Peptides against a protein of PDB entry 1LOE. Designs and how they scored, part 65

Target 1, 181 residues: chain A of PDB entry 1LOE
Amino acid sequence: TETTSFSITKFGPDQQNLIFQGDGYTTKERLTLTKAVRNTVGRALYSSPIHIWDSKTGNVANFVTSFTFVIDAPNSYNVADGFTFFIAPVDTKPQTGGGYLGVFNSKDYDKTSQTVAVEFDTFYNTAWDPSNGDRHIGIDVNSIKSINTKSWKLQNGKEANVVIAFNAATNVLTVSLTYPN
Target 2, 181 residues: chain A of PDB entry 1LOE as posed
Amino acid sequence: TETTSFSITKFGPDQQNLIFQGDGYTTKERLTLTKAVRNTVGRALYSSPIHIWDSKTGNVANFVTSFTFVIDAPNSYNVADGFTFFIAPVDTKPQTGGGYLGVFNSKDYDKTSQTVAVEFDTFYNTAWDPSNGDRHIGIDVNSIKSINTKSWALQNGKEANVVIAFNAATNVLTVSLTYPN

## One batch from the design tools (peptide; made by RFdiffusion4, then SolubleMPNN)

Design b2_p19_5_s2 (from b2_p19_5, 11 letters changed)
Fold by OpenDDE base, seed 3:
Structure b2_p19_5_s2 (fold): chain B 181 residues (1-181), chain A 19 residues (1-19)
Amino acid sequence: as target 1 above (181 residues)
Amino acid sequence: SDKTAAISITSISGSSVLS
């Protein structure tokens, strides 16, 4: 059995177990993915590769992650673009295309990207987002076009608690989001 | 700024188990 676990409750200026990409950085013990400016992409990767699939047995890892995030928008009615939690190959690099949340670059399915993401999407892109225009949580497999979505009400400036769990036996990914206050 | 947002993570934990 191979296990990997980590916990970060305060993000330091030299966080050894994270790789920062783009505009991502730490300040005041938080991980800041973006500031309230235009044309910015920030990412952070866990620094150690995670063995999620065994090529000999075919087994896939069970995993769970929990995190707390805050979105602070100057205008609560116009908020772009959101962010993702994602799993990708170790050589993954930030993507700068508008609306692709720094992870994808096409609405077409591309198995070579080998990327799974849970998006917290605050901006409606007509080409791929649900037609109701709601802010939403989405599950993205090798494409910015989600395989499943659920409407989500953003509470601007408030902490949201997220739990993401994957059950390898059932091949089911679950996502929960709550605003405790 | 128009349609911008500051996005921060305050804490994160994770665990994976491969049998």
Scores: peptide ipSAE 0.723, ipTM 0.945, DockQ to the pose 0.856
Fold by OpenDDE base, seed 1:
Structure b2_p19_5_s2 (fold): chain B 181 residues (1-181), chain A 19 residues (1-19)
Amino acid sequence: as target 1 above (181 residues)
Amino acid sequence: SDKTAAISITSISGSSVLS
């Protein structure tokens, strides 16, 4: 059995177990993916590779991740673009920004991407987002076009608690989001 | 109009188990 665990309750100025990409950095004990400025992509990677698939047995890892995020937009009625929690190859680099959230490059399924993401999408992109136009949580597999989505009400400037869990036996990924305050 | 947003993570934890 291979296990990994991590916990970061305060993000330090020299957070050695994270790899920062693009505009991502730490400030005031938080991980900042982006400031309220245009044309930025910020990412942070856990610095150690995580073994999630065993080629010999075919087994896939069970995992649970919990985090708290804040989106603070100057204009509550027009908020772009959101962010993702993602799993990608160890050499992953920032991808297309904007509606692609810095992790994908296409709405077409691309197995070479090798990327799974849970998106917290605040901006409606007509070409791939759910037609109701709602802000939403999405599960993205090798494409910015989600395989499943759920509407979500953004509370601007408030902390949201997220739990993401994957059960390998059932092949089910669950996502929960709450605003406790 | 301005459609930007500041996005931050305040805490994160996780575990993974591969049998």
Scores: peptide ipSAE 0.732, ipTM 0.950, DockQ to the pose 0.897
Fold by OpenDDE base, seed 2:
Structure b2_p19_5_s2 (fold): chain B 181 residues (1-181), chain A 19 residues (1-19)
Amino acid sequence: as target 1 above (181 residues)
Amino acid sequence: SDKTAAISITSISGSSVLS
């Protein structure tokens, strides 16, 4: 059995167990993915590779993650673009295309991407987002076009608590989001 | 810009188990 666990309650300026990409870094003990500026992509990777799939046995890891995020937009009516929690190959690099949330680069399914993401999407992209235009949580498998979505009401500037869990036996990924305050 | 947003993570924990 291979296990990995981590906990970060305060993000330091030299957080050794994270790899920062793009504009992502730490500010006031928080992981800052983006500032309220144009054309910015920020990411952070857990620095240790996680063995999530065993090619010999075919087994896939069970995992759970919990985090708290804040989206603070100067204009509550126009908020772009959102962010993801993602799992990708160790050599993954930021993607800069607008609306792709720094992770994907196409709405077409690409198995070779080997990327799964849970998106917290605040901006409606006509080409791939749900037509109702709602801000939403989405599950993305090898494409920015989610395989499943659920509407989510952004509370601007408020902390949201998220739990993401994957059950390998059932192949089910669950996501919950709450605003405790 | 009108559509910008600051995005931050305040805390995170996680675990994985591969049998």
Scores: peptide ipSAE 0.724, ipTM 0.944, DockQ to the pose 0.876
Fold by OpenDDE base, seed 4:
Structure b2_p19_5_s2 (fold): chain B 181 residues (1-181), chain A 19 residues (1-19)
Amino acid sequence: as target 1 above (181 residues)
Amino acid sequence: SDKTAAISITSISGSSVLS
């Protein structure tokens, strides 16, 4: 059995168990993916690889991740693209920014991406987002075009609590988002 | 104005188990 666990409640200036990419950095004990500026891509990776799939046995890991995020947009009606929680191969590098959220390059399914993401999408991209134009949570598998979405009302500047869990036995990924305050 | 947002993570935890 291979087990990985981690907990970061305060992000330090030299957070050694994270790999920062692009504009990602720590400030005021938070992980900052983006500042309120245009054309920015920031990512952070957990520095220790997590064994998700065993090619010999075919077993897939069960996992649970919980995090709290804040989106603080100067204009609540013109919010940047959002962000993802993602799982990608080791040595992954930032991908296309903007609506691709720095993790994908196409709306077409690309198995070589080997990337699964939960997006918290705050900008409507007409080419792939749900036609209702709602801000939404999406599950993305090898494509920025989500395989499933659910409308989500952004509370600008408020902390949101997220739980993402994967049950390997049922092959079900669950996402929960709440605003406790 | 241009679309912008500050995005921060305040805490994160996780666990994985591969049998």
Scores: peptide ipSAE 0.737, ipTM 0.951, DockQ to the pose 0.901

Design b2_p19_5_s3 (from b2_p19_5, 10 letters changed)
Fold by OpenDDE base, seed 4:
Structure b2_p19_5_s3 (fold): chain B 181 residues (1-181), chain A 19 residues (1-19)
Amino acid sequence: as target 1 above (181 residues)
Amino acid sequence: SNYTAAISITSISGSSVLK
């Protein structure tokens, strides 16, 4: 049995168990993915590879992650683009920004991406987002076009608590988001 | 107006088990 666990309650200036990419950095004990400026991509990777699938047995890992995020937009009605929690190959690098959230390059399914993401999407991209135009949570498998979505009401400047759990036996990914305050 | 936002993570934890 292979297990991995981690907990970061305060992000330090030299956080050894994270790999920072693009504009991602730590400040004031937070992980900052982006500032309120245009055309940036910030990412952070957990520094230790996590074994998710065993080719010998075919077994897939169960996993759970919990995090708290804040989106703070100067204008609550003009918010772009959101962010993702993602799982990707160990050599993953930042991908296309903007509506692709720095993790994908196409709305077409691309198995070579080997990327699964939970998106917290604040900007409506007509070409692939749900037609109702709502801000939403999406599950993305090898494409920015989500396989499933749910509307989400952004509370600007407020902390949101997220839990993402994957049950390998049922092949079900569960996402929950709450605003406790 | 522009479309921007500051995005930050305040805490994170996780675990995985591969049998």
Scores: peptide ipSAE 0.719, ipTM 0.942, DockQ to the pose 0.894
Fold by OpenDDE base, seed 2:
Structure b2_p19_5_s3 (fold): chain B 181 residues (1-181), chain A 19 residues (1-19)
Amino acid sequence: as target 1 above (181 residues)
Amino acid sequence: SNYTAAISITSISGSSVLK
C-alpha cells in the first residue's frame, strides 16, 4: 500500500512541498494563484509525485482533498476565470489559452492530456460551458468541457470550503462546496 | 471594467491511498 498525505494551514514564503508555476506565489500565508489583473495564470503543484494508478494491478488510488479558497474580484459582475484543483502528469505546464483555467487547451476530449480537474468557473465560455451561463463547479476529464456541472453562487471575497473525494471502487468523484459564513 | 479576480487558497490538506 502506498499512501501520501499533506496538510498546509499556512503557506510560507519557502513552501518546500509546493512547486509554483506562472504567477503563483505565497503571500500573507496564503497561496495566491492570481492577482486581479489580466492575462495571468498561476499554479501550484504538490512537489512529490502521487502514485494514483498501478499498471501492474490496475488499482487506482482513493484520494480526498480539502481546501479553502477566496475569490476576490474588483467587480462582482465581471469575474474571470476561476480556478481548478487538478491532477496531471508530473511534467504538466501552465496553459495560457483564455478560459482554459491554466490547465487545458481544448474542449475536445483528449486522453493524452491525462488530466482530471475540478473547476470553479466564474466566467461563461459559450463554446463549452453550461448554456445557462451560471457560475459553476465542473468535473473535467481531459477537456475543459466538463462531464458534469453544478451551479454555484460565488460569494465575492468570502472563504469557501471544498472537499473533493475519489472512490476508486465506484469510480465516483464527489465535490462539496460550502460557505461557512 | 475588465474581468479579473484575485484567487487565493488559505489552507489545503489531502491524502491518497493506493492498494
Scores: peptide ipSAE 0.736, ipTM 0.946, DockQ to the pose 0.885
Fold by OpenDDE base, seed 3:
Structure b2_p19_5_s3 (fold): chain B 181 residues (1-181), chain A 19 residues (1-19)
Amino acid sequence: as target 1 above (181 residues)
Amino acid sequence: SNYTAAISITSISGSSVLK
């Protein structure tokens, strides 16, 4: 059995178990993905690769992650673009295309991407987002076009608690989001 | 238009088990 676990309650300036990409950095004990500026992409990767699939046995890992985030927009009505929690190959690099949340580069399914993401999407992209135009949580498999979505009401400047769990036996990914305050 | 946001993560934990 192979196990990986980590916990970061305060993000330090030299956080050894994270790899920062793009504009991502730590300040005031937080991981900052973006500042309130245009055309910015920030990412952070867990520095140790996680063994998710065993080619010999065919087994897939069960995993759970929990995190707290804040989206703080100067204008609560004009918020872009959101962010993702993602799993991708170790050589993954930031993507800069608008609306792709720094992770994807196409609405077409691309198995070579080998990327799964949970998006917290605050901006409606006509080409791929749910037609109701709601801000939403989405599950993205090898495409920015989500395989499933759920409307989500952003509380600007408030902490949201997220739990993401994957059950390998059922092949089900679950996502919960709450605003405790 | 000015569509911007500061996005931060205040804490994160995770666990993975591959049998």
Scores: peptide ipSAE 0.745, ipTM 0.951, DockQ to the pose 0.930
Fold by OpenDDE base, seed 1:
Structure b2_p19_5_s3 (fold): chain B 181 residues (1-181), chain A 19 residues (1-19)
Amino acid sequence: as target 1 above (181 residues)
Amino acid sequence: SNYTAAISITSISGSSVLK
């Protein structure tokens, strides 16, 4: 059995177990993916590879991740674009920004990306987002076009608690989001 | 119009178990 675990309650200026990409950095003990400026992509990777699939047995890892995020927009009605929690190959680099959230490059399924993401999407992109136009949580597999979505009401400037869990036996990914305050 | 937003993560934890 292979296990990996980590916990970061405060993000320091020299956070050794994270790899920062693009505009991502730490400030005031938080991981900042983006400032309220245009045309930025910020990412952070856990610095150690995680073994998710065993080629010999075919087994896939069970995993659970919890985190707290804040989206703080100058205008609550105009908020773009959101962010993702993602799993990708160890050599992953920032991808297309904007509506692609720095993780994907197309709405077309591309198995070569080998990327799974949970998106917290605040901006309606007509070409791929749910037609109701709601801000939403989405599960993205090798495409920015989600395989499943759920409407979500953003509370600007408030902390949201997220839990993401994957059950390998059932092949089910669950996501929960709450605003405790 | 301004559609920007600051996005921060305040804490994170995780575990993975591969049998």
Scores: peptide ipSAE 0.742, ipTM 0.950, DockQ to the pose 0.914

Design b2_p19_5_s4 (from b2_p19_5, 8 letters changed)
Fold by OpenDDE base, seed 2:
Structure b2_p19_5_s4 (fold): chain B 181 residues (1-181), chain A 19 residues (1-19)
Amino acid sequence: as target 1 above (181 residues)
Amino acid sequence: SNYTAEITITSISGSSVLK
């Protein structure tokens, strides 16, 4: 059995168990993915590779992650683009295409990307987002075009609590989001 | 800028188990 666990309640200036990519950095004990500026992508990776799938046995890991985020937009009506929690190969690099949330580069399904993401999407991209135009949570498998979405009402500047869990036996990924305050 | 946001993560924890 292979296990991995981590907990970060305060992000330090030299956070050893994170790899920062793009404009991602820590300040005031928080992980900042983006500032409120245009054309920016920030990411952070857990520094230790996680064994998710065993090619010998075919087994897939169970996993759970919990985090708290804040989206603080200068204009509550004009918020872009959102962010993702993602799992990708260790050599993953930031993607800079608009609307792809720094993770994907196509709306087409690409199994070779080996990327799963949970998106918290605040901007409506006509080409791939749900037609109702709602801000939404999406489950993205090898594409920015989500396999499933759920409307989510952003509370600008407020902390949201997220839990993401994957059950390998049932092949079900669950996502919850709450605003406790 | 018209469409921007500051995005921060306050805390995170996680675990995985591969049998």
Scores: peptide ipSAE 0.750, ipTM 0.949, DockQ to the pose 0.889
Fold by OpenDDE base, seed 3:
Structure b2_p19_5_s4 (fold): chain B 181 residues (1-181), chain A 19 residues (1-19)
Amino acid sequence: as target 1 above (181 residues)
Amino acid sequence: SNYTAEITITSISGSSVLK
């Protein structure tokens, strides 16, 4: 059995177990993915690879992650683009295409991407987002076009608690989001 | 128009088990 666990409650200026990409950085004990400026992409990766699939047995790992985020927009009516929690190959690089949340580059399914993401999407992209135009949580598998979505009401400037869990036996990914205050 | 936002993560934890 292979197990991995980590916990970061305060992000230091030289956080050794994270790899920062793009504009991502730490300040005031927080991880900042983006500042409120145009054309910015920031990412942070857990520095050690996670073994989630055993090619010999075919077994897939169960996993759970919990995090707290804040989206703070100068204008609560105009908020783009959101962010993702994602799992990708170790050599993954930030993507800069608008609306792709720094992770994907196409709405077409591409298994070579080998990327799974949970998106917290604040901007409606006509080409791939749910037609109701709602801000939403989405599950993305090898494409920015989600395989499933749920409407989500952003509370600007407020902390949201997220839990993401994957059950390998059922192949079900669950996501919960709450605003405790 | 300005559609920008500051996005921060204040804490994160995780675990995985591969049998």
Scores: peptide ipSAE 0.743, ipTM 0.950, DockQ to the pose 0.908
Fold by OpenDDE base, seed 5:
Structure b2_p19_5_s4 (fold): chain B 181 residues (1-181), chain A 19 residues (1-19)
Amino acid sequence: as target 1 above (181 residues)
Amino acid sequence: SNYTAEITITSISGSSVLK
């Protein structure tokens, strides 16, 4: 059995178990993915590779993650683009920004991406987002076009609690988001 | 841009088990 676990309640300036990419950095004990400026992509990776799939046995790992995020936009009615929690190959680098959230490059399914993401999407992209135009949570498999979505009401400047869990036996990924305040 | 936003993570935990 292979296990991995981590917990970060305060993000230090030299956080040893994270790899920062693009504009991602820490300040005031928080991880900042983006500031309120244009044309930026910030990412942070857990520094140790996590064995999710065993090619010999075919077994897939069970995993759970929980985190708290804040989206703070100068204009509550105009908020782009959101962010993702993602799993990708160990050599992953930032991908296309904007509506692709720095993790994908196309709405077309691309198995070579080998990327699964949970998106917290605040901006409606006509080409791939749900037609109702709602801000939403999405599950993305090798494409920015989600395989499933759920509408979500952004509370600007407020902390949101997220839990993401994958059950390998049932092949079900669950996502919950709550605003405790 | 008038569409920008600051995105921060205040805490995170995770675990995985591969049998």
Scores: peptide ipSAE 0.751, ipTM 0.953, DockQ to the pose 0.902
Fold by OpenDDE base, seed 4:
Structure b2_p19_5_s4 (fold): chain B 181 residues (1-181), chain A 19 residues (1-19)
Amino acid sequence: as target 1 above (181 residues)
Amino acid sequence: SNYTAEITITSISGSSVLK
């Protein structure tokens, strides 16, 4: 059995268990993915590789992650693209920004991406987002076009609590989001 | 139009178990 666990309640200036990419950085004990400016992509990776799949047995790991985020936009009606929680190969680098959230490059399924993401999408891209135009949570598998979505009402400047869990036995990924305040 | 936002993560935890 292989296990991995981590907990970061305060992000330090030299957070050794994170790899920062693009514009991602820490300040005031928080991880900042983006500033309130245009054309920015920031990512942070957990520094230790996580063994998700065993090729010998075919077993897939169960995993759970919890995090709290804040989206703080100067204009609640004009909010940037959003962000993702993602799992990707260890050599992953920032991908296309904007509506691709720095994680994908196409709406077409690309198995070579080997990337699964939970998106918190605050900008409607007509080419691939749900037609209702709602801000939404999406599950993305090798494509920015989500395999499943759910409408989500952004509370600008408020902390949101997220839990993402994967059950290997059922092959079900569960996402929950709450605003406690 | 100006579409921007500051996005911060205040805490994170996780665990995985591969049998």
Scores: peptide ipSAE 0.723, ipTM 0.942, DockQ to the pose 0.931

Design b2_p19_6_s1 (from b2_p19_6, 10 letters changed)
Fold by OpenDDE base, seed 4:
Structure b2_p19_6_s1 (fold): chain B 181 residues (1-181), chain A 19 residues (1-19)
Amino acid sequence: as target 1 above (181 residues)
Amino acid sequence: SYTAEIRILSMSFSSVLNL
């Protein structure tokens, strides 16, 4: 088997195993994807390629990731746009911002994207988001239009714990989000 | 304003590929 693992309990100023893109940076031992300003995209990539799919066997890796995040909005009623955890090809660059979350460019399925994302979407985009208008968690495969979503209630300024796991045998991706405090 | 600051406080990742 081939395994890859990393753990970051504090994001240092010289976090060598991350590649920072756009407005993403570290400060006060935290990774800041965006500040409370408009029209920005910040990303951070694990610096080493991960063998997620083997062309010889066709096998796909099992993986689990956990992280803690905070969304801190000046106005709890107007919060845009959210963020993603994503897996994309090496040498990936920031994509369209705003509702595309810096990861996608289209609501149409684009296999050339080769990108899977779990979105934590705080802003309703009429063209592709669930019609109920709820803030939501979504699973995105080669499109900003999620293949599945679940309503999520943002607690502004509070720490959220996330676990994302993929079981290759069942082809099931699971997402859990909790607010421990 | 619709803006927000987004921070990640900690993260772990593990993958296993059977060959």
Scores: peptide ipSAE 0.774, ipTM 0.960, DockQ to the pose 0.926
Fold by OpenDDE base, seed 2:
Structure b2_p19_6_s1 (fold): chain B 181 residues (1-181), chain A 19 residues (1-19)
Amino acid sequence: as target 1 above (181 residues)
Amino acid sequence: SYTAEIRILSMSFSSVLNL
């Protein structure tokens, strides 16, 4: 059995187990992905590769992640674009296309991208988002166009708690989001 | 404009791969 685990309760100024990309940085013990400015992409990667799939056995890892986030928009009605938790190849780089949440670059399914993401999407992109226009949680497999979505009501400036779990035996990914306050 | 500050306050992760 191969295991990987980490816990970060405070994001330090020199968080050695993270690799920062784009505009991502730590301040005030928080990981800031974006500031409230236009045309910004920020990411953070766990610094060590995770053995999530074994080519010899075909086994896929079970995993669970939890995190607390805040989206703080100057205008609660005009909030873009959201963010993702993602798993991608080790050489992954930020993507700057608008609406692609720094991870994808197409709505077309591309199995070679080997990227899965859970999106917390605050902006309606007509070309790929659910037609109801709701802010939503989405599961993205090799495409920004989610394979499944769930409407989510953003509470601007408030802390949200997320749990994402993957069960390899059932091939089921679960996502929960709560506002504890 | 459409902007937002996005912050992560804490995070944990655990994975188990059976071999």
Scores: peptide ipSAE 0.784, ipTM 0.963, DockQ to the pose 0.930
Fold by OpenDDE base, seed 5:
Parts: sequence; C-alpha cells; structure tokens
Structure b2_p19_6_s1 (fold): chain B 181 residues (1-181), chain A 19 residues (1-19)
Amino acid sequence: as target 1 above (181 residues)
Amino acid sequence: SYTAEIRILSMSFSSVLNL
C-alpha cells in the first residue's frame, strides 16, 4: 500500500511542499490563486508526485481532500472565472486561462490531457456551461465541458468548506460544499 | 469588472493506493 497525505492549515511564505505557477502565491498565510485583476492564472501543485494509478495492477487510489476557499469579488454580480481542484500529470504547466480555468484547452474531450478537475465555476461560458447560466460545481474529465454539474450559489467573500472524495471501487467522485456561517 | 480574488485558507489531502 502506498499512501500520501498532507495538511496545510496556514500557507507560509515559503511553503516547501507546494509549487507555485503563474500568479499563484502565498500572503497573509493564505494561498492566493488570483488577485482581482484581469488576465491572470494562478496555480499551486503539491510538490511530490502522488501515485494515483498503478500501471502494473491497474489499481486507482482512493482519496479525500478538504479545503476552505474564499472568492472575493469587487462586484458580486460579475464574477469570473472560478477555480478548480485538479489532478494532472507530473510536469503539468498552466493551460488556457479565462473560462478554461488554467487547466484545460478545449471543450472537446482530449485524452492526452490526462486531467481531472472539480471546478467551482462562477462565469457562464455559453459554449460549454449548463444552459441555465447558474454558477456551478462541475466534474471535468479531459475537457472544460463538465460530465456533471450542480448549481451553486456563491456567497461573495464568505468561507466555503469543500470535501471531495473518490472511491476507486465504485468509480464515484463526490463533492460537498457548505457555507458554515 | 468581472475579476475576483480567490484564496485557499486551508487544505488537507489523503490518498491510499492498494498494490
């Protein structure tokens, strides 16, 4: 059995177990993916590779991740674009920004992407997002076009708690989001 | 403006791979 675990309760100025990409950085003990400025993409990667799939056995890891986030927009009605939790190959680099959230390049399924993401999407992109126009949580597999979505009401400036769990035996990914206050 | 500041305050992760 191979296990990986980490916990970060405060993001330090020199967080050794993270790799920062693009505009991502730490400040005030928080990980800041983006500031409220245009045309930015920020990412942070866990610095060690995670053995998520074993080629010999074909087994896939079970995993659970929890995090607390805040989206703080100057205008609660105009918020772009959101962010993701994602799993991607080692040596991954920032991808297309904007509605692609810095992790994808196409709405077409691209197996070479080898990327799975849970998106917290605040901006409606007519070409791929659910037609109801709601802000939503989505599960993205090798495409920015989600395989499943759920409407989500953003509480601007409030802390949201997220739990994402994957059961390899059932191939089921679960996502929960709550605003505790 | 459509911009927003996005902050992560805390995070934990655990994975188990059976071999």
Scores: peptide ipSAE 0.785, ipTM 0.963, DockQ to the pose 0.927
Fold by OpenDDE base, seed 1:
Structure b2_p19_6_s1 (fold): chain B 181 residues (1-181), chain A 19 residues (1-19)
Amino acid sequence: as target 1 above (181 residues)
Amino acid sequence: SYTAEIRILSMSFSSVLNL
């Protein structure tokens, strides 16, 4: 088997196993993807390639990731845009900002994107988001238009714990989000 | 204003690919 694992309990000023893109940076031992300013895209990539799919065998990796995040908006009623956990090609660069979360460029399925993301979406984009307008968790495959979504109640400024797991045998991605406090 | 500060406090990842 081929395995990859990493754990970051605190994000240091020189976090060598991450590649920072756009406005992403570390401060106070936290990874800050965006500050509360307009028109920013911040990303962080794990610095080593991960073998997710093997063309010879056709096998896909099982994976699990866990992280804790905080969204801290000055106005709880107007929160844009959210963020993603994503898997993309090794040469990936920041994509369209705003509602595309810096990861996608279209609501149309684009296989060349080769990007899978779990979005934590705080802003309703009429063109592709669920019509109920709820903040939501979404599974995005080669498109900002999620293949599945679940409503999520943002607790502004509170720590949320997330677990994302993919089972290759069943082709099922699971997401768990809790607010422990 | 439609803005927010987004922080990640900790993260772990593991993957296993059978060959």
Scores: peptide ipSAE 0.782, ipTM 0.962, DockQ to the pose 0.934

